# Ledger of designs, part 111: peptides against a protein of PDB entry 3J47

Target 1, 121 residues: chain A of PDB entry 3J47
Amino acid sequence: IRLTNQLKSLKGLQSKLKDVVEYLDKVINKELPINHTILGKLQDVFNLLPNLGTPDDDEIDVENHDRINISNNLQKALTVKTNDELMVIYISNLVRSIIAFDDLIENKIQNKKIQEQRVKD
Target 2, 69 residues: chain B of PDB entry 3J47
Amino acid sequence: YEEKEESNLAATKSMVKIAEQYSKRIEEEKELTEEELKTRYVGRQDPKKHLSETADETLENNIVSVLTA

## One batch from the design tools (peptide; made by RFdiffusion4, then SolubleMPNN)

Design b2_p24_5_s3 (from b2_p24_5, 13 letters changed)
Fold by OpenDDE base, seed 2:
Structure b2_p24_5_s3 (fold): chain B 121 residues (1-121), chain C 69 residues (1-69), chain A 24 residues (1-24)
Amino acid sequence: as target 1 above (121 residues)
Amino acid sequence: as target 2 above (69 residues)
Amino acid sequence: TEELNKGLELQEEASKLLREILKL
């Protein structure tokens, strides 16, 4: 039950992630206009998700407000670091859940084989 | 300022190293899973369970390492 | 068997994605 629920949640997350990737690819390819609402939700997800470090956006806001920017950059760097760590943890947990699921499936298959053998005897 | 930059750089380098270690551990876990699959085909259930448990422990250690970094 | 194979495939994909993320 718990493992099945974790798998279901994981599958749901994977599906959602795939949908996001597909959407982003379509946006990049200019096949779809940038939907601001989806972008806002994605931004919220990215804000809630540990910052998937796209390195490139660091260049722009460097210039003017030095001290607050240094504290914000440190906080941003710490946030990015924390985000990267959280991402790694999340992926690791995902991988563990998949492995555990595979084991569960195999156990189920084995149990089925044992039952089939008992019926033949 | 310079000391802070150096500290940040050192921290970043440490994070990269942790990420590399994590990737390596994930690969090791995958290998254990493949061995478990092979063991499943051979019909030895007990070794498979042990490999699965070892993979789980490896992942746990990775997670703890990432959390501690 | 089919479900197991699907699980393995998902695991491989997840591991691949993880490696990709770690390379970034």
Scores: peptide ipSAE 0.433, ipTM 0.830, DockQ to the pose 0.027; fails the geometry check
Fold by OpenDDE base, seed 5:
Structure b2_p24_5_s3 (fold): chain B 121 residues (1-121), chain C 69 residues (1-69), chain A 24 residues (1-24)
Amino acid sequence: as target 1 above (121 residues)
Amino acid sequence: as target 2 above (69 residues)
Amino acid sequence: TEELNKGLELQEEASKLLREILKL
C-alpha cells in the first residue's frame, strides 16, 4: 500500500513533469505563443513546488532597471538557485523511490519463485 | 553589494558543481540498475540486491551533498 | 505474475523518464 502509493505519486509526478517539459520545450522553440494562463499555472506549480524550474533558462536578459532590481535579480537568482537545488533533491528522491520500487518488485518475484518451488516440492 | 554578488556567483558555481556530481551519481545508479537487471536474468539474487543498495546509497550521498551546498 | 510484469514495465518506463529528465 505505502510503496504503491509512492509509486503512484511518482508516476503522477513523472507524467506532470513530462507535460511541463513538453510545454517548456514548445515555449522555448517558440512553436506556441507563451500562453500566459499556462505560464501562470506553471509558475504557480513552481511556486508551490519548491521551484523545479528548469536550470537552463538562465538567459533572462538582465536588462537595466535600478538597484532594487539588482537585489530582486539577486534574490531571483538565489531563488532560481534554491529552486535548482530543490529540483535536484526532488529528482534524487524520485530516483531513490524508483530504486526502492525495483527492489520491492524483485523481492516479490523472488518470493513468488520460492512459493512456486515449495508447491512443486 | 559586490560582496553579495561575489557570494552569489560562488554559490552558483557550487550549484553547478553539485549538479555535475548529481549527474555522475545518477549515471552510477543506472549502471547499478543494469547490473541488477543482468543479475536478475542470471538468477544471482545477491549481486542484484547489492547493486540496488549501492545505487540507493549513491543517491543518498548526492542528496546530502545537494542539501549541504 | 501479470501484476509483477506490469510493475516491472512501469519501473522501466519510470527509469526511462528519469533518464530523459536528467538529460534535460
Scores: peptide ipSAE 0.409, ipTM 0.824, DockQ to the pose 0.022; fails the geometry check
Fold by OpenDDE base, seed 3:
Structure b2_p24_5_s3 (fold): chain B 121 residues (1-121), chain C 69 residues (1-69), chain A 24 residues (1-24)
Amino acid sequence: as target 1 above (121 residues)
Amino acid sequence: as target 2 above (69 residues)
Amino acid sequence: TEELNKGLELQEEASKLLREILKL
């Protein structure tokens, strides 16, 4: 369900982006007037998008670290953070698996003891 | 689309909370292991089972966190 | 028992590592 919703959101964004590109092409070709309202919303979206083009080293806005999905350079730094988080989750899962395995071994030992007692009786 | 964005934002906030909760979950897992050790000595099945269940719940929460990430 | 003790030790080490990661 969650992954499906993420995929749907991404597809919607992709479709909208395509529509914007098509609109911009029509405006450049003087086929359609500029819709100022759509353009303003698009500008707002672009201002929220990290600058894909210039790897200016300095303004890695730390605040955009939360938005993994938006931009490749910020995405690279975000990917590192995400990898670290995934490592922590992986280690946690490993620890839980070990505990569960230990419990299974204990249960097996107990079952064996019960069987040995039944054979002695 | 908006519902999914809200779900992703909630998931991200949940991941930050999961990091804090993860430290707490590790402590809960340790407590569970101590109870299991105590249960091994006492020979009572119930505390060991409870420890195992808590470990499983901790594992499930981590799996859900991985699936959210 | 020995295998179980090894599992517990591994769990404790993993838990320590996790705590270190969460502090970083």
Scores: peptide ipSAE 0.454, ipTM 0.842, DockQ to the pose 0.018; fails the geometry check
Fold by OpenDDE base, seed 4:
Structure b2_p24_5_s3 (fold): chain B 121 residues (1-121), chain C 69 residues (1-69), chain A 24 residues (1-24)
Amino acid sequence: as target 1 above (121 residues)
Amino acid sequence: as target 2 above (69 residues)
Amino acid sequence: TEELNKGLELQEEASKLLREILKL
């Protein structure tokens, strides 16, 4: 149950990340115009991701908003870069969580085997 | 303006490099997981654990590298 | 075994997504 719930959460996160990647790819390929609303939501997601891992980093959010207005093109590039980095970090964490889940499953299987052996003795 | 542009360009290049390194480490982790699966079928418990630990360490180093960029 | 296979599949998909992100 617990492991299954973790796996489900990871799958959901992976799906969301895939959607983000697909969107970014479309933007890079100029298939879609830069949607400021989507970028804003992505920023919000990226702000929430660090907050989910470390609740104390609330102060960084305010400074990034003010920088956006002055140099829109360079700042867009920096924002994209920051988003990409955050996305990579997020995927890394997801992958780690999956590995940890696999280890937990293996440990459970091993524990069951050990218990079965003890019952036979 | 020029100094800021140069700094941003340098930062962007560094991020690209880190992203490439991250991709490589993720592939290494995947290989480790595949070996763990193979080991599971063979029933060799200890090698699987070691592989998982190595994958986790690799991921950790990648995350730290990305965070420091 | 089924749960582990699902975990592995998720890891593979996560790795693919990461590679895709790095190509962007």
Scores: peptide ipSAE 0.462, ipTM 0.835, DockQ to the pose 0.028; fails the geometry check

Design b2_p24_5_s4 (from b2_p24_5, 14 letters changed)
Fold by OpenDDE base, seed 5:
Structure b2_p24_5_s4 (fold): chain B 121 residues (1-121), chain C 69 residues (1-69), chain A 24 residues (1-24)
Amino acid sequence: as target 1 above (121 residues)
Amino acid sequence: as target 2 above (69 residues)
Amino acid sequence: TEELIAGLEALERARKLLREILKE
């Protein structure tokens, strides 16, 4: 559910962005007048998006570098952080699996001992 | 779209909480291992079972955390 | 990372023990 919602949101944003690009191309080509409403909304979106055009390393807040990737350069640093978090989760799962396996082994040993005692009785 | 965005934001906040929970889960796993060791020494079935169950729960929580990340 | 490696090593040892028990 969560992943599906994220994917749907991303897909919707992508579609909207494509529509805007197509509109802008038509305006540049003088095929259509500038739609001020669409441009205003797009400007708002761009103001909320980190500057995609200038990979200036300087706007990558060091604190956000260690946190979840929202946008490309910031996104790259955030991707590294996300990767580290995923690695930690993976290791933790592995450790839990090992512990569970150890318990299974012990249970099996106990069951075998019980069976051996029953055969001797 | 807005609902999904809100869900993603909630997920991000949850991820921070998961990190804290993860540290706690690691400690719980260690405690289970100690109980298992004690059970081996005492030869009693009950403490070992409890340790195993706690380890399984810890594993499940880690899996859920990975799926949520 | 070191703690993780130690956990993995412990798990591997446990797995080996479990395999031995399964053979018995």
Scores: peptide ipSAE 0.414, ipTM 0.851, DockQ to the pose 0.014; fails the geometry check
Fold by OpenDDE base, seed 1:
Structure b2_p24_5_s4 (fold): chain B 121 residues (1-121), chain C 69 residues (1-69), chain A 24 residues (1-24)
Amino acid sequence: as target 1 above (121 residues)
Amino acid sequence: as target 2 above (69 residues)
Amino acid sequence: TEELIAGLEALERARKLLREILKE
C-alpha cells in the first residue's frame, strides 16, 4: 500500500512535469499565451523544490548532507543520507537473520539432546 | 496524489523515528543473544524462546523500515 | 557508518558461532 502510494505520487508528478514542459514549449513557440497563474504555481514549486533543473550552480551546500529530504541538488547529499539509511536497514536485517539462525541452531541442538535422552530411556 | 504525498511524508517521519529506534533495536538484538547464551549455559528453554521472538520482531521492524525507505 | 561496521562485525561473529554449532 505505502509503496503504491509513493509510486502514484511520483507518476503524478512526472505527468504534471511533462504537461508543464509541453506547455512551456507551446508558449516559446507562441502557440499559447502565458498562463500567469500556472507559472506562479510552478515558480512556487521550483522555489520549494531546491534547484532541480539548473545544472550550473556547483555549490553543493554541504549542510543538507544529513537529511533524507526532497529533490535534485539536495539529492546528492540526500542520496548519501538515503544510502546510509539503507545500509543501516541492510545491516539490521542481516543481524536479525543471524539471530534467527542462532535460534534455529540452538533448537536443533536441543532436539538432538531430547532425542538422545529418549533413546537412552 | 495528495493522499500519497501525505503517506510519503508520514513514511519519511517514520524513517527518522526508525533511525532513532535502530540503536535500541540493536541493543534488543544483543539482549536476545545474551538470553540465548544464558540458555546454552543454564539449559532453560524459556529464555531462548524469548530471545528468538525478540529477534524476529527486530527483523520484521527492519523489513518494514526497508519497505518504507 | 561506525554503527554499521559494528553491526557487520557482530554478524560475522554470529556466523562463525553458527558454523561451529553446525559442525557439532
Scores: peptide ipSAE 0.417, ipTM 0.855, DockQ to the pose 0.015; fails the geometry check
Fold by OpenDDE base, seed 4:
Structure b2_p24_5_s4 (fold): chain B 121 residues (1-121), chain C 69 residues (1-69), chain A 24 residues (1-24)
Amino acid sequence: as target 1 above (121 residues)
Amino acid sequence: as target 2 above (69 residues)
Amino acid sequence: TEELIAGLEALERARKLLREILKE
């Protein structure tokens, strides 16, 4: 469910971005007048969207290095944070799996002892 | 789309909190394993069960954290 | 990373012990 919602949101964003690109191309080609309201909303979206287009802008906002995938330059730092978080989650799952396995082994040993006692009776 | 966006934003905020809680969850898992070891030596089934339950809860929280990541 | 490695090593030891117990 959560992954499906994220994927749907990403697809919606991709579609909107495509529409914006198509609109900007039409404006550049002088096929449509510059709609300042749409452009303002786009600018707001681009300001909220981490700089996807310029790989060279070195402003690694150091504070987000520990957080999951925010867009490309911030996204590299955020990708590291996401990888670290995913690694922590993976290790935690492994630890829980081992504990659960330990319990299963103990339960199996106990069940075997109970069966051996029943055979003696 | 908006509902999913809100869910993703909430999940992202939760990730920071999860990172802080992760250390605590690891400790809870260790405690469960210690109780299992103690129960194995003492022959008392109840402490082992409690440790297993704590480990399961820790695992569930980690899975939820992964799903929110 | 060191804590994670220590956790993994502890898990591997536990898994080995569990496998030995299951064989008995």
Scores: peptide ipSAE 0.419, ipTM 0.859, DockQ to the pose 0.014; fails the geometry check
Fold by OpenDDE base, seed 2:
Structure b2_p24_5_s4 (fold): chain B 121 residues (1-121), chain C 69 residues (1-69), chain A 24 residues (1-24)
Amino acid sequence: as target 1 above (121 residues)
Amino acid sequence: as target 2 above (69 residues)
Amino acid sequence: TEELIAGLEALERARKLLREILKE
């Protein structure tokens, strides 16, 4: 469910981006007037998106480093962070699995002792 | 789309919190393992069960965290 | 990363202990 929602959101964003590109192409070709409101909203969206392209702006707002895969450089940093988080989760799951396994072993030992006691009786 | 985006944002914020809580969960898991060990020595089944349940809860939370990440 | 490694090592030790208990 959650992954499906993320995929749907990503697909929606992709479709919207395609529509924007098509709109921009039509504006460049003078087929449609420049809609300043749409462009303004798009600019706002791009400003909210981590900057993909310019390596030189040192002021990568450290605050956005924490979020997942958005944009190439920032996205790369975000991807690394996501990978680290996934590793932590993986290790945690592994630890829990071991604990559960320990409990299973204990239960098995107890069951064996109970069976041995029943054979002696 | 907006609802999914909001859900994803909430999930991301939860992941940051999960990273902080992860250390605590690891400690809780250790405590449960210690209780299991203690229960093996003391022969009391109830503490072992509680430890197992807490370990399972910790695992579930980790799985949810991974799925959210 | 170090904490993760420590967790993995703890897990491996636990798994080893469990295997020993299963053999008994």
Scores: peptide ipSAE 0.422, ipTM 0.858, DockQ to the pose 0.014; fails the geometry check

Design b2_p24_6_s1
Fold by OpenDDE base, seed 3:
Structure b2_p24_6_s1 (fold): chain B 121 residues (1-121), chain C 69 residues (1-69), chain A 24 residues (1-24)
Amino acid sequence: as target 1 above (121 residues)
Amino acid sequence: as target 2 above (69 residues)
Amino acid sequence: SVEKQLELEKKSLEALLEYGKSLE
């Protein structure tokens, strides 16, 4: 469900982006007047987008660390964070698995002891 | 689309919370293990079971965190 | 053998405990 929703959102965004590009092309070609409302919304979207710009600017603004890097440069930093989070989750799962196994082993041992006691009785 | 976005945002927030919860869960897991150790020593199945259940819950939460991530 | 499994589980638990300590 979550993955499907993400995919749907991405598709919607892609479609909108395509529409904007088509609109911009039409405006450039003087086929349609500039829709200021659409442009304003697009500008707002771009302002919300992490700066896709030049690879060189070291100022990975620390503030955007928390936002899932949709953009590649921000994506790299976010990718590192995501990787760290994934590692933590992985380790946690391993720990839980080990605990579960320990419990299973203990249960098995207890069961064996109970069986042995029953045989002696 | 909006519902999915909201879900993703919630998931992201949950991930942050999961990090904190993870530390807590690790402690809970340790407690369960200690209870298991105590249960092994005392020979009572109930504390051991409780520890196992807590460990399972911790695992489940980790799995959910991974899936959210 | 149940005993062997129990021992293995015990080792697993110990490993888990060590892992938990490593996270700290």
Scores: peptide ipSAE 0.422, ipTM 0.850, DockQ to the pose 0.014; fails the geometry check
Fold by OpenDDE base, seed 1:
Parts: structure tokens; sequence; C-alpha cells
Structure b2_p24_6_s1 (fold): chain B 121 residues (1-121), chain C 69 residues (1-69), chain A 24 residues (1-24)
């Protein structure tokens, strides 16, 4: 459910960006006037995005480091952190799986012993 | 879309807590495995079952963490 | 055979735990 919601959000954003690009192209070609509202919103989004060209902005790295891959240099750092977290989760799942298997094996061994005892009796 | 975004934000905020819990979960899993081993050596004892249950709970929490991340 | 497999799995678990500690 959560992953699906994230994917939907990303798709929505992508669609919006595409619409903006199309609008900009039309404006450049003098086919349509500039939609100031859309441009304003786009600017707001851009301002909220980490600056790709400023690696020294420590504040952006720290706050966004916990979030999954957003684009560019800051995004790369965030991506690395996300990857590390995912790796930890993966390992944890493996451990749990192994424990579960151990229990299953033990159960199987016990069952086998019971059967062997029955045959001897 | 907005609801999904809110959900993702909530998940992100929980990541710090998840990290702390993860360390604890690893230890709990280890304890469960030890109990299972003891049960295996001693025979049919309840401690093995308890260990297995703890391991399962740890696994479930990890899965939730992955989904939240 | 099952016992051997269990032992191998246990070793795997131990390795995983060690790895987890290293990541922390």
Amino acid sequence: as target 1 above (121 residues)
Amino acid sequence: as target 2 above (69 residues)
Amino acid sequence: SVEKQLELEKKSLEALLEYGKSLE
C-alpha cells in the first residue's frame, strides 16, 4: 500500500511536469500565453528542491539524507543513505528468515524422530 | 496522490525510530535462536517455540520498516 | 541431513548478526 502510494505520487508529479514542459513549449512558439499560475507553482517546487550545484549546503544534505533518492549531487548523497537503510532492512529480513527456517528444520527433525520411535516400538 | 505523500512523510519520520528498534530486534532474534538451540539439545521444550515467535515478530517489524522506508 | 542443514543455517544467522552489528 505505501509503495503504491509513493508510486502514484511520483507518477502524478511526472505528469504535471510534462504538462508544464508542453506549456512552456507552446509559449516559446508563441502559440499560447504564459500561465503564470503554473510557473509560480513550478518555481515553488524548484525552490524546495535541493540545489544540485551546491555540494556545500550542509543543511540540505542533513535534512534530506533520510529520504529516498531525489536527483543530483544532494540527491546522490540521499540515495546512498537510502541504500544503506534498505540494506539494513534487507539483512534484517534475511535474519528473520533464517530463524524461521531453523524452526522449521527443528520441527521436521522432531517429526522424524517421532516417526522413528514409532517404527521401533 | 496527496494521501500517499502524507503516508510517505509519516514513514520517513518513523525511520529514526525504526533504526533504533532494528538494533533491538537483532538482539531479540539472536535470543530466540539461542533458545531454539537449547530446545533442540534438551528436546521438546517450550523455549524453542518462544524463540521462534520472537524471530517472527522481528521479521515482521523489519518488513514494516522496509515498506515504510 | 536435516540436522546438518540446521547447523549451516545457524552459522548463516550468526554471520548475519555480525554483519548487522557492523552496520550499526
Scores: peptide ipSAE 0.424, ipTM 0.854, DockQ to the pose 0.017; fails the geometry check
Fold by OpenDDE base, seed 5:
Structure b2_p24_6_s1 (fold): chain B 121 residues (1-121), chain C 69 residues (1-69), chain A 24 residues (1-24)
Amino acid sequence: as target 1 above (121 residues)
Amino acid sequence: as target 2 above (69 residues)
Amino acid sequence: SVEKQLELEKKSLEALLEYGKSLE
């Protein structure tokens, strides 16, 4: 569900972004006048989205550095954080698996001992 | 989309919490391992089982964390 | 055989623990 929602959000954002790009292209090509309202909204989005697409926006939000990637440059830093978190989770899972395996082995050993005792009796 | 975004935000917050919980889970896993070791020495199945269960819980939490990430 | 497997698993666990420490 969460992943699906994230995908849906991303798809929606992608679609909107595509529309904006198409609009901007039309404006650049002088096919359409500059829609100030759309531009304003876009600017608002860019202002809210810390340093997404501008390569010059090297502003690494330190707080978001450890969080899941929301935006591109920040997203890169956040991606690293996310990767680290995923790695930690992976390792944790591995550890749990090993522990579970150890318990399984121990159980088998115990069962074997019980069987051996039964044979001796 | 908005619902998904909210869910993602919640998930992100949860991830931070998960990170904290992960550290705790690691400790729990260690405790389970210690209990298993103790169980091996004592020959008691119950402590070993408890350790195994703790390890399993830690694993499950990790899996959930991965799924949430 | 079971004992050998246990030992192998233990080694695996130790490796995981070390890895976990390295990530912290």
Scores: peptide ipSAE 0.426, ipTM 0.852, DockQ to the pose 0.016; fails the geometry check
Fold by OpenDDE base, seed 2:
Structure b2_p24_6_s1 (fold): chain B 121 residues (1-121), chain C 69 residues (1-69), chain A 24 residues (1-24)
Amino acid sequence: as target 1 above (121 residues)
Amino acid sequence: as target 2 above (69 residues)
Amino acid sequence: SVEKQLELEKKSLEALLEYGKSLE
């Protein structure tokens, strides 16, 4: 469910971005007038997005380096953090799986003992 | 889409918390395994079940953390 | 310049699209 929602959100964002790009192309080609409201909203979006095009690592808050993938420049730093987090989650899942298997093995052993006892009776 | 975004944001926040709690969860999983081992020795199904459930919960939390990350 | 800002925004959007594709 969570993954599905994330994928849906990503798809929605992708579609919206595509629409914006198409709009910008039309504006650049002077096919449509510049809409200031749309530009303002886009600017707000870009301000919220990590700097995609600026190679300047200096604007990346070092504190966000270990945080979840924010887009481009910040995103690169954040990608490392995200990878680390994913690794932790993976390890945790592995541990949970191992525990679950241990319980399964124990249950199987118990069932076998019960069956053996029934055969003896 | 907005609902999913909100869910993702919440999941991200949860992942940060999960990272902090990850060590604790690992310890909880170990405890469950120990309880299972004890249950094997004692022959009580309930402690083993509890350990298994705790392990499952830890796994689920890890999965949610990964999904949120 | 408004034109420069638009170009920068376009590049940013393209980068975002590429990122989205990379996540797929």
Scores: peptide ipSAE 0.360, ipTM 0.818, DockQ to the pose 0.053; fails the geometry check

Design b2_p24_6_s2
Fold by OpenDDE base, seed 2:
Structure b2_p24_6_s2 (fold): chain B 121 residues (1-121), chain C 69 residues (1-69), chain A 24 residues (1-24)
Amino acid sequence: as target 1 above (121 residues)
Amino acid sequence: as target 2 above (69 residues)
Amino acid sequence: STLKFLESRKKQLEALLEYGKALE
């Protein structure tokens, strides 16, 4: 369910992005006037997203390297952070799995003991 | 889409918290394993069950973290 | 200035799209 929701969100974002690109192309080609409202919203989105191109963005990318993947240069650094987090989660799951297996083994041993007792009775 | 985005954001925040608590969870898992080991030796089923439950909870949290990441 | 802004926005959107693809 969560993965599906994430995928849906990503698809929605992709579609929206495509629409914005198409709109921008139309504006650039002077097919449509510049919509200030759309532009404003896009600016807001950009302000929330890490900058891709400036050297200053590279520094920001390094600072955000430990955080979840954000866009472009900063996003690249964030991607590394995300990978690290995923590794931690993977290790944690592995550990939990090991513990669960240990418990399973114990349960099997107990069950065997119970069966042996029943046979003796 | 908005609902999924909100869920993803919440999950991300949870992942950060999980990362911070990861070490603690590992320790808890170890404790549960030790309790299970002790239970194997002592024959106390309740400690083993508790350890198993804690391990399962830790696993579930890890799975949630992976899904959120 | 507006044109430059639009170009910048376009670039950002493309980057976001690429990021989304990378997540898939």
Scores: peptide ipSAE 0.451, ipTM 0.836, DockQ to the pose 0.059; fails the geometry check
Fold by OpenDDE base, seed 3:
Structure b2_p24_6_s2 (fold): chain B 121 residues (1-121), chain C 69 residues (1-69), chain A 24 residues (1-24)
Amino acid sequence: as target 1 above (121 residues)
Amino acid sequence: as target 2 above (69 residues)
Amino acid sequence: STLKFLESRKKQLEALLEYGKALE
């Protein structure tokens, strides 16, 4: 359910972004007038987003420590942080799995002992 | 979309908390292992079961963290 | 100046789109 909701949200955002791009292209081509209301909202969104550099832009603004892939060159730095977090989660899962297996082995050994005792009786 | 966004935000906040709780989860896992060791020594199933359950809970929390990441 | 602003906004939207794709 959570993943589905996230996917739906992302799809909605993608569609909206596409519409804005199409609108901007039409304005650039002088096919349509600029919608001031939409443009104002987009400006607000951009003000909240870090500057998007090209992949070759060395200016990874590290300042926004928010670990979430924000749309900018900051995303590269954030990607590294995300990878580290994923690694930690992976290790934690492995440890939990090992503990679970140890318990299963112990249970199996106990069951075997119980069975052996029943055979002797 | 708003409902999903709220869920994602909650998940993100949870991830931050998970980082802090990770050390605690590791300790809980160790405690479970110790209880298992004690159960092996004493031969009592109940302490072993409790340790196993704690390990499972720790695993579940890790899975949720992965899904949130 | 308005054209430059529009281009900048277009770039931002494209970046947002790319981010969305990366989340998939």
Scores: peptide ipSAE 0.450, ipTM 0.827, DockQ to the pose 0.056; fails the geometry check
Fold by OpenDDE base, seed 5:
Structure b2_p24_6_s2 (fold): chain B 121 residues (1-121), chain C 69 residues (1-69), chain A 24 residues (1-24)
Amino acid sequence: as target 1 above (121 residues)
Amino acid sequence: as target 2 above (69 residues)
Amino acid sequence: STLKFLESRKKQLEALLEYGKALE
């Protein structure tokens, strides 16, 4: 359910973004006049997103460097943080799996001992 | 879309909590392992079962964390 | 200046779209 909702949200955002891009292309090509309302909304979106104009990592805010990837350049720095977090989660899962496996082995050994005792009785 | 966005935001907040709980979960896993060792020496079923259950809970929490990340 | 702004916005939208595709 959670994954489905995330996917749906992403898909909706993608569709909206595509529509905006198409509109912008038409305005750039002088096929349509500039819509001020749409432009204002786009400006708001830009204010929420990091600058994509420079491919260089130097524009990555150091404070956001350790946070989750939102945009490409900022996203690169954020990708490093995300990778580190994923690595920690992976290690934790591995440790839990090992512990669970150890318990399983012990349970099997105990079960075998119980069966052997029953046969002797 | 709004529901999914809210869910994603909630997941992000949950990740922060998970990070805080992560250290505690590691300690819980350690304790379970110690109990398992003790159970092997004592030969009683109850401590071993408890250790196994705690390990499973820890694993489940890690899986949820991965899904949220 | 308006044209430059539009181009920048377009680039941002494209980047966001690519990111979304990568998450799928």
Scores: peptide ipSAE 0.439, ipTM 0.825, DockQ to the pose 0.053; fails the geometry check
Fold by OpenDDE base, seed 1:
Parts: sequence; C-alpha cells; structure tokens
Structure b2_p24_6_s2 (fold): chain B 121 residues (1-121), chain C 69 residues (1-69), chain A 24 residues (1-24)
Amino acid sequence: as target 1 above (121 residues)
Amino acid sequence: as target 2 above (69 residues)
Amino acid sequence: STLKFLESRKKQLEALLEYGKALE
C-alpha cells in the first residue's frame, strides 16, 4: 500500500513535470506567453530543491538533510546517505534470514530427536 | 496524490524511528541466537521458541523498513 | 535573461524527471 502510494505520487509529479516542459517549449518557441503564476510556482519548487548545478560541477555542497533521495546535485550527496541506509536495511534482512534458518535447523533437529524417542518407547 | 504524499511523509518519519531502534533490534537478534545456542546445548525447547519469535519480529520490522524506504 | 532563466528551469525539471525515473 505505501509503495503503491509513493508510485502514484511519483507518477503524478512526472505528469505535471511533462506538462511544464511542454509549456516551456511553447514559450521558448514564442507560441504562448510566459505564465508568471506557473513560473513562480516552479521557482518555489526549485528553491526547495537543491541547486541543480551544471552537470559539470563535481563537488556538491552537502548542506541539507541526509537520508532521503532528493533531486540532482544535493541528490548525489543524499544518494550516499540513501545507499548507506539501504545497506543497513539489507544487512538487517540478511541477519533475520540467517536467524530464521538457524531456527529451522534447530526445529528439524528437535523433530528428529522426538522421532528417535518415540521409536525407543 | 496528496494522500500518498502524506503517507510517504509518515513512512519517512517511521523510518527515522526505525533507524534509531535498529541497533536495539540487532541486539535482540543476537540474544535470540544466544538462546538458540543454549537450546542446542541444554536441549530445552522453551529458549529456542523465544529466540525464534524475536528473530521473526526483527525480520518483519526490517521488511516494513524496506517498504517504507 | 528571461530565456536563459526558462532554459535553466527546463533543465531542472528534466533532471527531476530523470531522478523520478531512477527511483522507479
């Protein structure tokens, strides 16, 4: 359910982004006037997003919050944190799996012992 | 979309809490493993069951964390 | 100046879109 909601939100954002790109192309081609209201909202969105520096600028300032994969330049730094979190989750899952297997093996051993006792009785 | 966004935000907050408790969960897993080890040596079924239950709980929490991430 | 600003915004939006795709 949570994953589905995230996907739906992402799809909605993607659709809106495509619409904005199409609008910008029309403005660049002088087919439509610049909508100041839409532009203002986009500016607000970009201000909330880390500076999408030119793709050439290697070293990104890591100022804002660590863990969630947000967009572009800050995204690279955030990507490192996200990768670390994902690794932790992965390791945790592996540990749980190992414990579950250990319990399974122990249960099998116990079952064999019970069967042996029943045969002796 | 807004409802999903709110859900994602709540999930993110939950993940932060999970991260804080992650160390504790790891310790609980170790305790369960120790109980299993004791059960192997002593042949007592009760400690093994407790260890298995704790391991399952830890696994479930990890799955929820993965889904939230 | 306005054109340059619009182009910059477009690039930002494209980057955001690519990021969203990468998350899928």
Scores: peptide ipSAE 0.442, ipTM 0.830, DockQ to the pose 0.051; fails the geometry check

